# Peptides against a protein of PDB entry 6D0Y, part 172

Target 1, 225 residues: chain A of PDB entry 6D0Y
Amino acid sequence: ETEDHLESLICKVGEKSACSLESNLEGLAGVLEADLPNYKSKILRLLCTVARLLPEKLTIYTTLVGLLNARNYNFGGEFVEAMIRQLKESLKANNYNEAVYLVRFLSDLVNCHVIAAPSMVAMFENFVSVTQEEDVPQVRRDWYVYAFLSSLPWVGKELYEKKDAEMDRIFANTESYLKRRQKTHVPMLQVWTADKPHPQEEYLDCLWAQIQKLKKDRWQERHIL

## One batch from the design tools (peptide; made by RFdiffusion4, then SolubleMPNN)

Design b2_p25_7_s2
Fold by OpenDDE base, seed 2:
Formats: sequence, C-alpha cells, structure tokens
Structure b2_p25_7_s2 (fold): chain B 225 residues (1-225), chain A 25 residues (1-25)
Amino acid sequence: as target 1 above (225 residues)
Amino acid sequence: SSAELQRREEARRIAEQMLEEARKE
C-alpha cells in the first residue's frame, strides 16, 4: 500500500459498499496494521486528521481505532496521546468547538475499549472540578461543564454501568454549579443539534435537562440532542 | 511481556496526565 492509497482508504471508509461497515472496518484495520511498520506516522496523522475534521464519521473512526488498538495496543496509545495533545492545543488556541468535539471523540473511544472508563471518569471529574476554582472565569467553567454534559450521549451509559457512584457525584456537583452560576450570554459556546450548532439562551440549563431525560431513559436516546 | 505491558500502560498514563495539564492551561 502507498501513502496515497492509505489516505483514500481511510477517508472513504463508511461509504456505500457491498460489504457491511463492520467488515470494511475490519479489513481496513488489517491493512493499516500491516502497513504500520512502514507508515505508522502517516497513518497516525491521517487518523488524527479525519477524526478532527469529519465529525459525521465519529463512530466510524472510533471503531476503526478500536480495532487497531486491539491489534496493536501501542498504536492505540499513541493515537490517544496524539488526540489529547490536540485537545491541549485546541484549548490553548481557544478553539473550544474543536476541543469539545475531541472530548466527545475520546468519550466514544471508551466504548471502543481504547480508553478505560475510570480514566474518562477522572477526566470528567477534572473538568467539573474547574467549577470550584475561583480564579477561573465563568465562561471557562461553563465550557468544562458543557464539554462534560455534551459528551454523555456517547459514553454516559458505559460510565454509569461501571462507575455509577462517581458519576452521581459529578452530576451532583454539576447540578450545584448550574444552580449558582450567573446566567449570561456566552457567545463562544453553542449547542449542537442535528449537526447544526445553535446559540441558545440558557444553553447549559437546556442541555442539563436533556441529559437528565437521557439518564432517566437509561441512556436510550429517544431524541436528538 | 510484563515489561511491555507496563510500558504501554505508562504511556497511557502520560497521555492522561497531558489531559490534566490541558485543563489547567
């Protein structure tokens, strides 16, 4: 396989095929694994790129990474590291939209057995803990809460199944913060609904209500968040 | 090997630490 061919394969995965998506992903994982000795850096870069730039294929690429991780655990780790590095860079650049998406992506990697549930819980604990920091602007505190809540559709079920007590604590802290925060317009944050970002008044309260409903429904999605 | 497993887990821990640092920045 050539680098260009690999790029094509990675970018086109999930398109219409005579085979099932699962079969295609398994096949692609095999191809990529075989080419890691020669093209690891390229493959890593490509996967990071498509993961970031193609949010509509989030579950496709998380699944692919999951398959690769099962084949090559080290590569899976390197990918996670790269994504976390990108998250760090996004935060530094105040690219909050990319950052929140990366959190969602990482969240779904839990379902794909790339990231352990306890690690994700710890991440969310760290996010929500920002709400307790006095030297942090509310807009930043709000973002971390948003990042947490908006990621739960992807991973909430798994986390509650494995870490229900810890999750309840995070929820309690979140609720407490939402009750005491000043309600102001935050133009930097948007709620993504039906693949469209929308500025909303009281967006965190709305999201909270949606997540509460989702939780009540035992994380069976019945509505578009 | 046990050593290999340990290295892999350590790498992941480092990545997680990077995430924590990202929060603080």
Scores: peptide ipSAE 0.046, ipTM 0.670, DockQ to the pose 0.021
Fold by OpenDDE base, seed 5:
Structure b2_p25_7_s2 (fold): chain B 225 residues (1-225), chain A 25 residues (1-25)
Amino acid sequence: as target 1 above (225 residues)
Amino acid sequence: SSAELQRREEARRIAEQMLEEARKE
């Protein structure tokens, strides 16, 4: 029954409460830390599960993991390893929707001081380097670029603050790839204003434009009409 | 501490290794 209790606590965190989210997360982190000696594997599995299945609570669970990592660094490491293993499994299973979400989750873990900025930069370098591999289908190359770009809203600011030169190189390589890749007609990611005619753009080009705008705005999210 | 730094570096290495393997599968 104790295990069921932990499951309930983990799954319900962030729901409406009389206490602040911060207080609830701190409280839960304390409970989980206390139970790690007896239920580490269970807690680890539960956290991985909710991280994967509850994307609406991404920042909640990254924050929770950040708190746990601060309390128990080894556990934080095991969690990261588990998530990366899950990413690997998702890729093997061709579950690219899950995979991209996991990349975003890992990206936000940088902000929670679970993953170091250099490590995330290295990950993105690895992703973008796929664009240079000749034996890889474009669909896979496109996915890695998509995974990179779509994760930048969560971590771009931090990475540019700490690794601007490396990030610039990644951006340059990305831009180069986007210019030379075969274009396909897909729905646009942006809703254009009716007062200005806009050319149709490929989805990665649209995403690139959004990220460039975000970068220009110093990684401050703005409403785009 | 030095021990913590070593653990962090090891964890990073492991993570990067796993990610490198993941991208090639």
Scores: peptide ipSAE 0.038, ipTM 0.679, DockQ to the pose 0.020
Fold by OpenDDE base, seed 1:
Structure b2_p25_7_s2 (fold): chain B 225 residues (1-225), chain A 25 residues (1-25)
Amino acid sequence: as target 1 above (225 residues)
Amino acid sequence: SSAELQRREEARRIAEQMLEEARKE
């Protein structure tokens, strides 16, 4: 059936081919666009599924959605809505791993011109604002900061180019929080030698340092984060 | 059409608004 064929095409995109990935994605976008009148719901569900379950293909599917959005702007919006609903569900269920990945996915959609930069900035502002809430466990505060920082490799350049002042405020708030939060040490991650204790940075501090370096380098990645 | 464009833009606006409130639920 046509539906099965669509599933196969979507799931297998990015596999080795004689053609370039870009060409394949453009072709697939065309196929999907043509089938939207009859199979919009199915295509939407499929894209949401692969976006969530195949993190190794993040950039492939964000690019595909970007191409589809350019062809059918309304569909792009529906996709974003679906992903946001999923993010909300993940947060509600305290599924932090899924949630953080979804944030990264949405972040890369900004680069694909599916989500506006100001909207992403607003989301990050909301995330970092959790650090200011009273009676919130630190684990929750830490997670939102982590979600923000860990997404910046995908979208930091774009956001600073368009919303530098707002981003600076978010960074300032983040830095302030990191300075005052309780640091936790995980012995399992520490190479402790009695004679040469090497201080190991806490994971958020480490990430912060990496992001600061990335920012200093004008968001040009020189290493894998 | 202009009407279609407006509808699309409205849908986009709604989606983006949801991003701003994602953590509140």
Scores: peptide ipSAE 0.050, ipTM 0.678, DockQ to the pose 0.023; fails the geometry check
Fold by OpenDDE base, seed 3:
Structure b2_p25_7_s2 (fold): chain B 225 residues (1-225), chain A 25 residues (1-25)
Amino acid sequence: as target 1 above (225 residues)
Amino acid sequence: SSAELQRREEARRIAEQMLEEARKE
């Protein structure tokens, strides 16, 4: 039936083909658009599922959603709503791994013109604001900072191009928090070399240093092989 | 149509509002 066919098309996109990936994505977006009048709910559920369960295809599905959003703006909005609901559910269930991935997915949707840059900035402002709240465990504060920083490789360039002042404020608040937070477990993690032992840098400090370097490099990621 | 455009805009506003409150609850 048609529903099964749509599932197959969505799940298999990005696989080896005689056509370019871009061409396949455009074609699939057209097929999905044509079927929205009859199968909107099913298509929405399928896209949310593959977006969540196939992290290796993150950029494929963000691009697909971007193309579909350009064809049907209303559907794009409904998709974002569904993803935000899923993020809230994952946070309530303490599924932090899924939650951080969803934040990254949403971040890349900014590049695909599905989510506005100001909305993403506001989300990150809310995340970092948790560091200033009382009666919140440090592990919770740390996670929101981690979610923010670890998403910047996907969206940092776009946000700084459009909202540099707001982003600088978020960075300042993040830096301030990282300087004052407790690091009681750092001595337990050590990297040993034959010559000189070095304490392993705390994971948030390490991530912060990486993001600072990325920012200095104008968000051009350099891969070390 | 104007009605369709309005519906699209409303849906987008709802989505953006949810993003701003994502950490809540």
Scores: peptide ipSAE 0.046, ipTM 0.672, DockQ to the pose 0.023

Design b2_p25_7_s3
Fold by OpenDDE base, seed 1:
Structure b2_p25_7_s3 (fold): chain B 225 residues (1-225), chain A 25 residues (1-25)
Amino acid sequence: as target 1 above (225 residues)
Amino acid sequence: SLEEQLRQQRAREIAEQMLQEAKKE
């Protein structure tokens, strides 16, 4: 395959086809694997780009990476490393919107068996541990909590199934922080529809309540806004 | 298994990297 053709294939995956999405993804993974000897760097860059810039296709690309990782574990590792580097760069640049999305993407990679559950748990432990640091501004602490909580819809079920005790500790620490932090009045963040509307609350408190409900509902999502 | 060992190794590496990043900010 030519570089241009690979770009087209990667960018257009998930679009209408005569074959099933699963079949197309498997086929594409095979094509990409075969072309790694010639186009490894290009493929890596393309996958990172679409993963970052096409959030509407998050599950498509995480699945693709999962399939490719199963075929070539080393390449999967390089991809994860690239995404982590991008996350670090986003954080350094104070691009928190991109950063939180990348955390969500990485979270879904756990479901695709690209990242181990213990690794993601450790990442979230690290995030929540920032809340215990005295020299870190609250806005930064809040962001890490937000990044953690807002990613749970994508990975909470898997993490609790495999690391329930550790997750409970993270939740306890999160709850403790939320109780003691200085609260501000900000617009509600409602990601899920519920039978009863959530009361007007501070955005992290609101998110916490939503996540607790999601946990209670065994991580089954309804309508995500 | 070798595969499991590799997965665990990657898990540790990712965790450590993220910890360092979180502490720097």
Scores: peptide ipSAE 0.029, ipTM 0.599, DockQ to the pose 0.019
Fold by OpenDDE base, seed 2:
Structure b2_p25_7_s3 (fold): chain B 225 residues (1-225), chain A 25 residues (1-25)
Amino acid sequence: as target 1 above (225 residues)
Amino acid sequence: SLEEQLRQQRAREIAEQMLQEAKKE
């Protein structure tokens, strides 16, 4: 297949078809695997691009990567590494919206068996540990807490099922930080496209309350955050 | 499994790098 054809296939996956989405994804994974010897770098770049720029297809592409990872573990690793590099670049560029989305994407990769749950927990531990650093600006600390909390709708259930004690520790540390931080009322994006946080409530406090509710509901989505 | 070990290793390295990056900001 040509590079252009691969791009078309990757970009159009999930569109209406006579076949099931699962079947289409499996088929595409097979095609991509077969073409890796010749087009690995291109496929990698394409997948990173659509993963980054098409948030509406998050679960589609995480699933696709999961299927590819199952077929070619090394490629899955290279993809994760590429996504991490992109995350780092986003942070350096102060593109926090992209960065938080990338964290969410990586979080969902846990569900797709690309990233191990303990590894994601470790990442979140590192995120929340930033709140304990004195030389880091609060805005930076707040972002890492936000990135953590904002990712839980995608992976919280899995992480609590496998690492409940560690997650509880992270939650405790998060709560402690939220209590002691300066309330600046800086607006940030919500997890979902819904009503904005209550105007009188600080955004992280609002998100925290939403996540606590989600946790209480056993991570079953009953409402839009 | 070896695969799981490698996956965990990669993720740990990534997590550590992220922590270092966060501390530098």
Scores: peptide ipSAE 0.029, ipTM 0.616, DockQ to the pose 0.018
Fold by OpenDDE base, seed 3:
Structure b2_p25_7_s3 (fold): chain B 225 residues (1-225), chain A 25 residues (1-25)
Amino acid sequence: as target 1 above (225 residues)
Amino acid sequence: SLEEQLRQQRAREIAEQMLQEAKKE
């Protein structure tokens, strides 16, 4: 049936073809747009599912959503809302790995013109603002900082190009929090290289250092985070 | 554009709702 056909098309996009990936994505976006009047809910569910479960195709599906959003703005909005709902559900289920990935996915949607840069900045401002709340457990505060920092490899360049002053403020608040937060006691294990010993560092401090270096390098990645 | 403004508004509303839920924990 048509529903099974749509599932197949969505799941297989990005595979080897005689046509370019860009052409295939544009074609698929057209097919999906044409079927929205009859299968909007199904298409929405399928896109949310593959976006969540196929992290290796992150850029493929963000691009597809970007193309579809350009054709149907309302559907693009519904997709973003569905992804946010999924993020909330993941957090409630204590699925932090899925949650952080969803934030990364949303971050890349900024590059695909699905989410506006100021909106993403506002989201990150809200995340970091949790660090100022006294009635929230530190583990929760730490996660929001982690989610923010972990997403910057995908969207940091765009956000600094559009909202550098606001981003600097978020960074300052993040740095302030990292300096004052409580750190857990862990055994010191050292990773030795030929030239320098690198002791294990607390995960947020380590991530912060990596992001600072990335920022200094003008968001040109040299390492996989 | 008007579409971008509407998108931005909707995203802000969603972000605010997320923040409120976080504060309830």
Scores: peptide ipSAE 0.032, ipTM 0.609, DockQ to the pose 0.018
Fold by OpenDDE base, seed 5:
Structure b2_p25_7_s3 (fold): chain B 225 residues (1-225), chain A 25 residues (1-25)
Amino acid sequence: as target 1 above (225 residues)
Amino acid sequence: SLEEQLRQQRAREIAEQMLQEAKKE
């Protein structure tokens, strides 16, 4: 069945083959484009599903969507809308793990020319603006800051290249919030290797330090294994 | 261009949607 075939193709993309990943993605994009007239809804649902459930293939599927968006801009828009809806639903359901991943996915879509840099900046401005709301619990404010900071490895370079002033303002607001928030002892989100024992840090402070270093390193990731 | 107009529209829509969600709960 054609629908089953599409599902198989989408789910298996990125697996080792005789061809390069880039060529496979281009090929798949062509196949999907050709089938959009008949299977748009199915393809859309499949892409949303794999984007959500296969985080190990984040860059594969963002690239695929980028290719599809280039071929069919309307479809790209529908996909983004679907992902935004899913993000909203995840937040409503208090599924913050899924939500943060969706933010990262959307962030990488900026690199794939699916989402414009100003759109992502606006999203992050909205996230950080939550820190100014007193009616919002700190745990939720912390999550939005976490979602912002943890997405910067995927999009920070692009956003600073295009919207440096706006990003600086977001960073300043973030730093201000981190200084005034109540500290809680929680497991660190990421542990970096240090030559010497270091004091324990609050998880957002730790993440902030990592992002500051990344920014200082011009958004070039370094191996910390 | 039409493409740019669509991008701008999408940008606004995303921003508005996320603002509503961010300050809701």
Scores: peptide ipSAE 0.035, ipTM 0.645, DockQ to the pose 0.019

Design b2_p25_8_s1
Fold by OpenDDE base, seed 2:
Structure b2_p25_8_s1 (fold): chain B 225 residues (1-225), chain A 25 residues (1-25)
Amino acid sequence: as target 1 above (225 residues)
Amino acid sequence: SELEKEREEKEREEHEKLIEEALAR
């Protein structure tokens, strides 16, 4: 297949089809695998690009990569490396929104058996360890906690199934940090209209509460966040 | 301060290395 055709296939995957998404992904994985000898670099670049630019298709592309990884482990590794590089670049550029998304993407790759659960746990341990650093701005510490917590909807179940003790430790450390951190008094925009104004919780506290609930619910999302 | 920024950058780089190491396959 031509490079243009590959691009089209990769970009259009997940669109409405008579076939199931799973079937389409399997088919695409087969096509891409067959073309790896000739177009590996192109395919890799395309996948990295769409993974980054189409967050709404996160699970589609993680699944696709998972299928490819199963067929070609080396390619899967190269993809992960590319995404890690991008994560580093995003962090260096202070593009925190992209960075957190990439962490989520990597997290979902655990579900697709591209990244090992212990590796992801180690990464999150490293994230939360930043909270113990004394000479760093709170904003930095907050971001890593945010990155960790915000990724758990995608991978929390898997990580707790495989590394519950380690995850509990990370949670404990996170909780400890959240308790001791300086909370920015967001002026309670008291929307006076509701009888019981829920105190506007700080975003991290709110997220923490949500994650705690998710954890209690055995990581079953009842509501599409 | 510039020194503080440098320290922050160094710490960031170190942490980024840790990310890579953690996800190494």
Scores: peptide ipSAE 0.127, ipTM 0.751, DockQ to the pose 0.013
Fold by OpenDDE base, seed 1:
Structure b2_p25_8_s1 (fold): chain B 225 residues (1-225), chain A 25 residues (1-25)
Amino acid sequence: as target 1 above (225 residues)
Amino acid sequence: SELEKEREEKEREEHEKLIEEALAR
């Protein structure tokens, strides 16, 4: 296979086919594995690129990487390292939107058995520990909490099943921080109902409430966060 | 201030290291 053909295959995976998505992903993983000796760097770059640029296919590419990792553990490791490097670069560039997405992507890799659950728990512990840092701007503390909470829809179930005690501690620390942090009132359109005006909630408080509900619902998503 | 910026950069680097260490295989 040519290098250009690999790009086409990777970009088009998940599109309508006569075969199941799982079958197509397994087939593609086999093709990519066979071409690793000649095109490892190219394949790695392509996967990193599509992972970043096609968020609508997040689960497709995490699954693909999971399949590749099962076939070639070293390649899976190199991919994780590349994504971590990209996350670090995003943070350095103050590209927080990309950074939070990458955290979410890495979170879903736990479900695909590419990243171990304890490792992800450790990462989130590190995130939430930022809230305890002195002489750090609140915006930075808020971002790490946001990155943690916004990733839980993708990995919360797995982490709580395997590391419930640690997750409970993280949640307790998060709740404590949210209660004591300075809240910013954002002018938003108030929806007034005749009897019950809905107060405007601060974005982290709103997200926290959503995650608490998700946890209560045993991490079964019933609505888009 | 420049001092504040330097501190923020140091903290960022430390956190980046912690992220990498946490996800190390």
Scores: peptide ipSAE 0.126, ipTM 0.751, DockQ to the pose 0.013
Fold by OpenDDE base, seed 5:
Structure b2_p25_8_s1 (fold): chain B 225 residues (1-225), chain A 25 residues (1-25)
Amino acid sequence: as target 1 above (225 residues)
Amino acid sequence: SELEKEREEKEREEHEKLIEEALAR
């Protein structure tokens, strides 16, 4: 395969096809694996780019990486490292929306057996530990909690299946923090009934409630968060 | 303040390190 062809294949995967998505992903994984000796760097860059820039295809590309990781474990590791670098760059650039997305992406990689559940738990422990630090702005603490909670729809089931005790501890710490933090109102969707505006719920409290419900429902998502 | 900025930068770097270490394979 030529480099141009690889780019086309990677960008177009998941689009309408006569074959199933899984079949197409398996086929693409095979093609990419075969070309790794010659185009590893290019393939790595392409995958990182589409993973970051095409959030609508999150599960497509996590699955693809999972398939590649199964074929070439080292490449999977390099991809994870690259995504971690991107996360760090996003944080440095104060691009928190991209950063939280990348955390979700990494979270879904756990389901694809690219990242180990204990590693993800450790990361979330590190996130929530920020809430226990003094002399740190609340906005920073809030972001790490948000990043954690907002990623659970993608990985909560897997983490509780494998690390329930550790997850319970993280949840307890999160709940404790949410109870003691200062509530702030942020721009959210305002729901109007007739001519009466409804008060906006604090965004972290709202998210927490949604995650608690999701957990109660055994991580079976019934609504879009 | 500059001191606050420096502190924030340090904290960010520390957490970035922790992220990397946590996800190391």
Scores: peptide ipSAE 0.136, ipTM 0.757, DockQ to the pose 0.013; fails the geometry check
Fold by OpenDDE base, seed 4:
Structure b2_p25_8_s1 (fold): chain B 225 residues (1-225), chain A 25 residues (1-25)
Amino acid sequence: as target 1 above (225 residues)
Amino acid sequence: SELEKEREEKEREEHEKLIEEALAR
């Protein structure tokens, strides 16, 4: 395989095919594994790039990385390290949109057995611990809570299955913070239903309510968050 | 203030380290 061909394969995975997505991913993982001895750096760079630039294919690439990790554990580790570096860079640059996406991506890697559940719990503990920081802007505290909560649709089930006690503690700390933080109300368009009125609510409180509902539904997502 | 920004940056860097440590394999 040439480098250009690898790029094409990686970028086009998940597109319309006569084969199932699962089959295509397995096939691609096999091809990439075989080429790692010669093109590891290129493959790593490509995967990091598409992971960041193609958010619509998040689950495709997390799955692909999961398959690669199963074949080559070290490569999976290098990929995670690269993504962590990117997350750190995005945070340093105050690129919060990229950062939250990367957190979500990393979260889904738990489902793909690339990142251990305890490690993700530890990361979220660290995120929520930011709420305890003093003399920092609330926007910072809010963002880390947002990053945590907004990632739970991808990983909440797995984390509660394996680390329910720790997750409960994180939730308690989150709830405590949400109760004591300064709340702002921004006018927005609201969809009203006769049977289920939903009043305007602060975005984190709203997200919290959605996550609580998701948790009560045993992390079975029934609606778009 | 500048001092506040500096402090925030320091705290962020420390937190970033914690992220890396949490996800270390």
Scores: peptide ipSAE 0.123, ipTM 0.754, DockQ to the pose 0.013

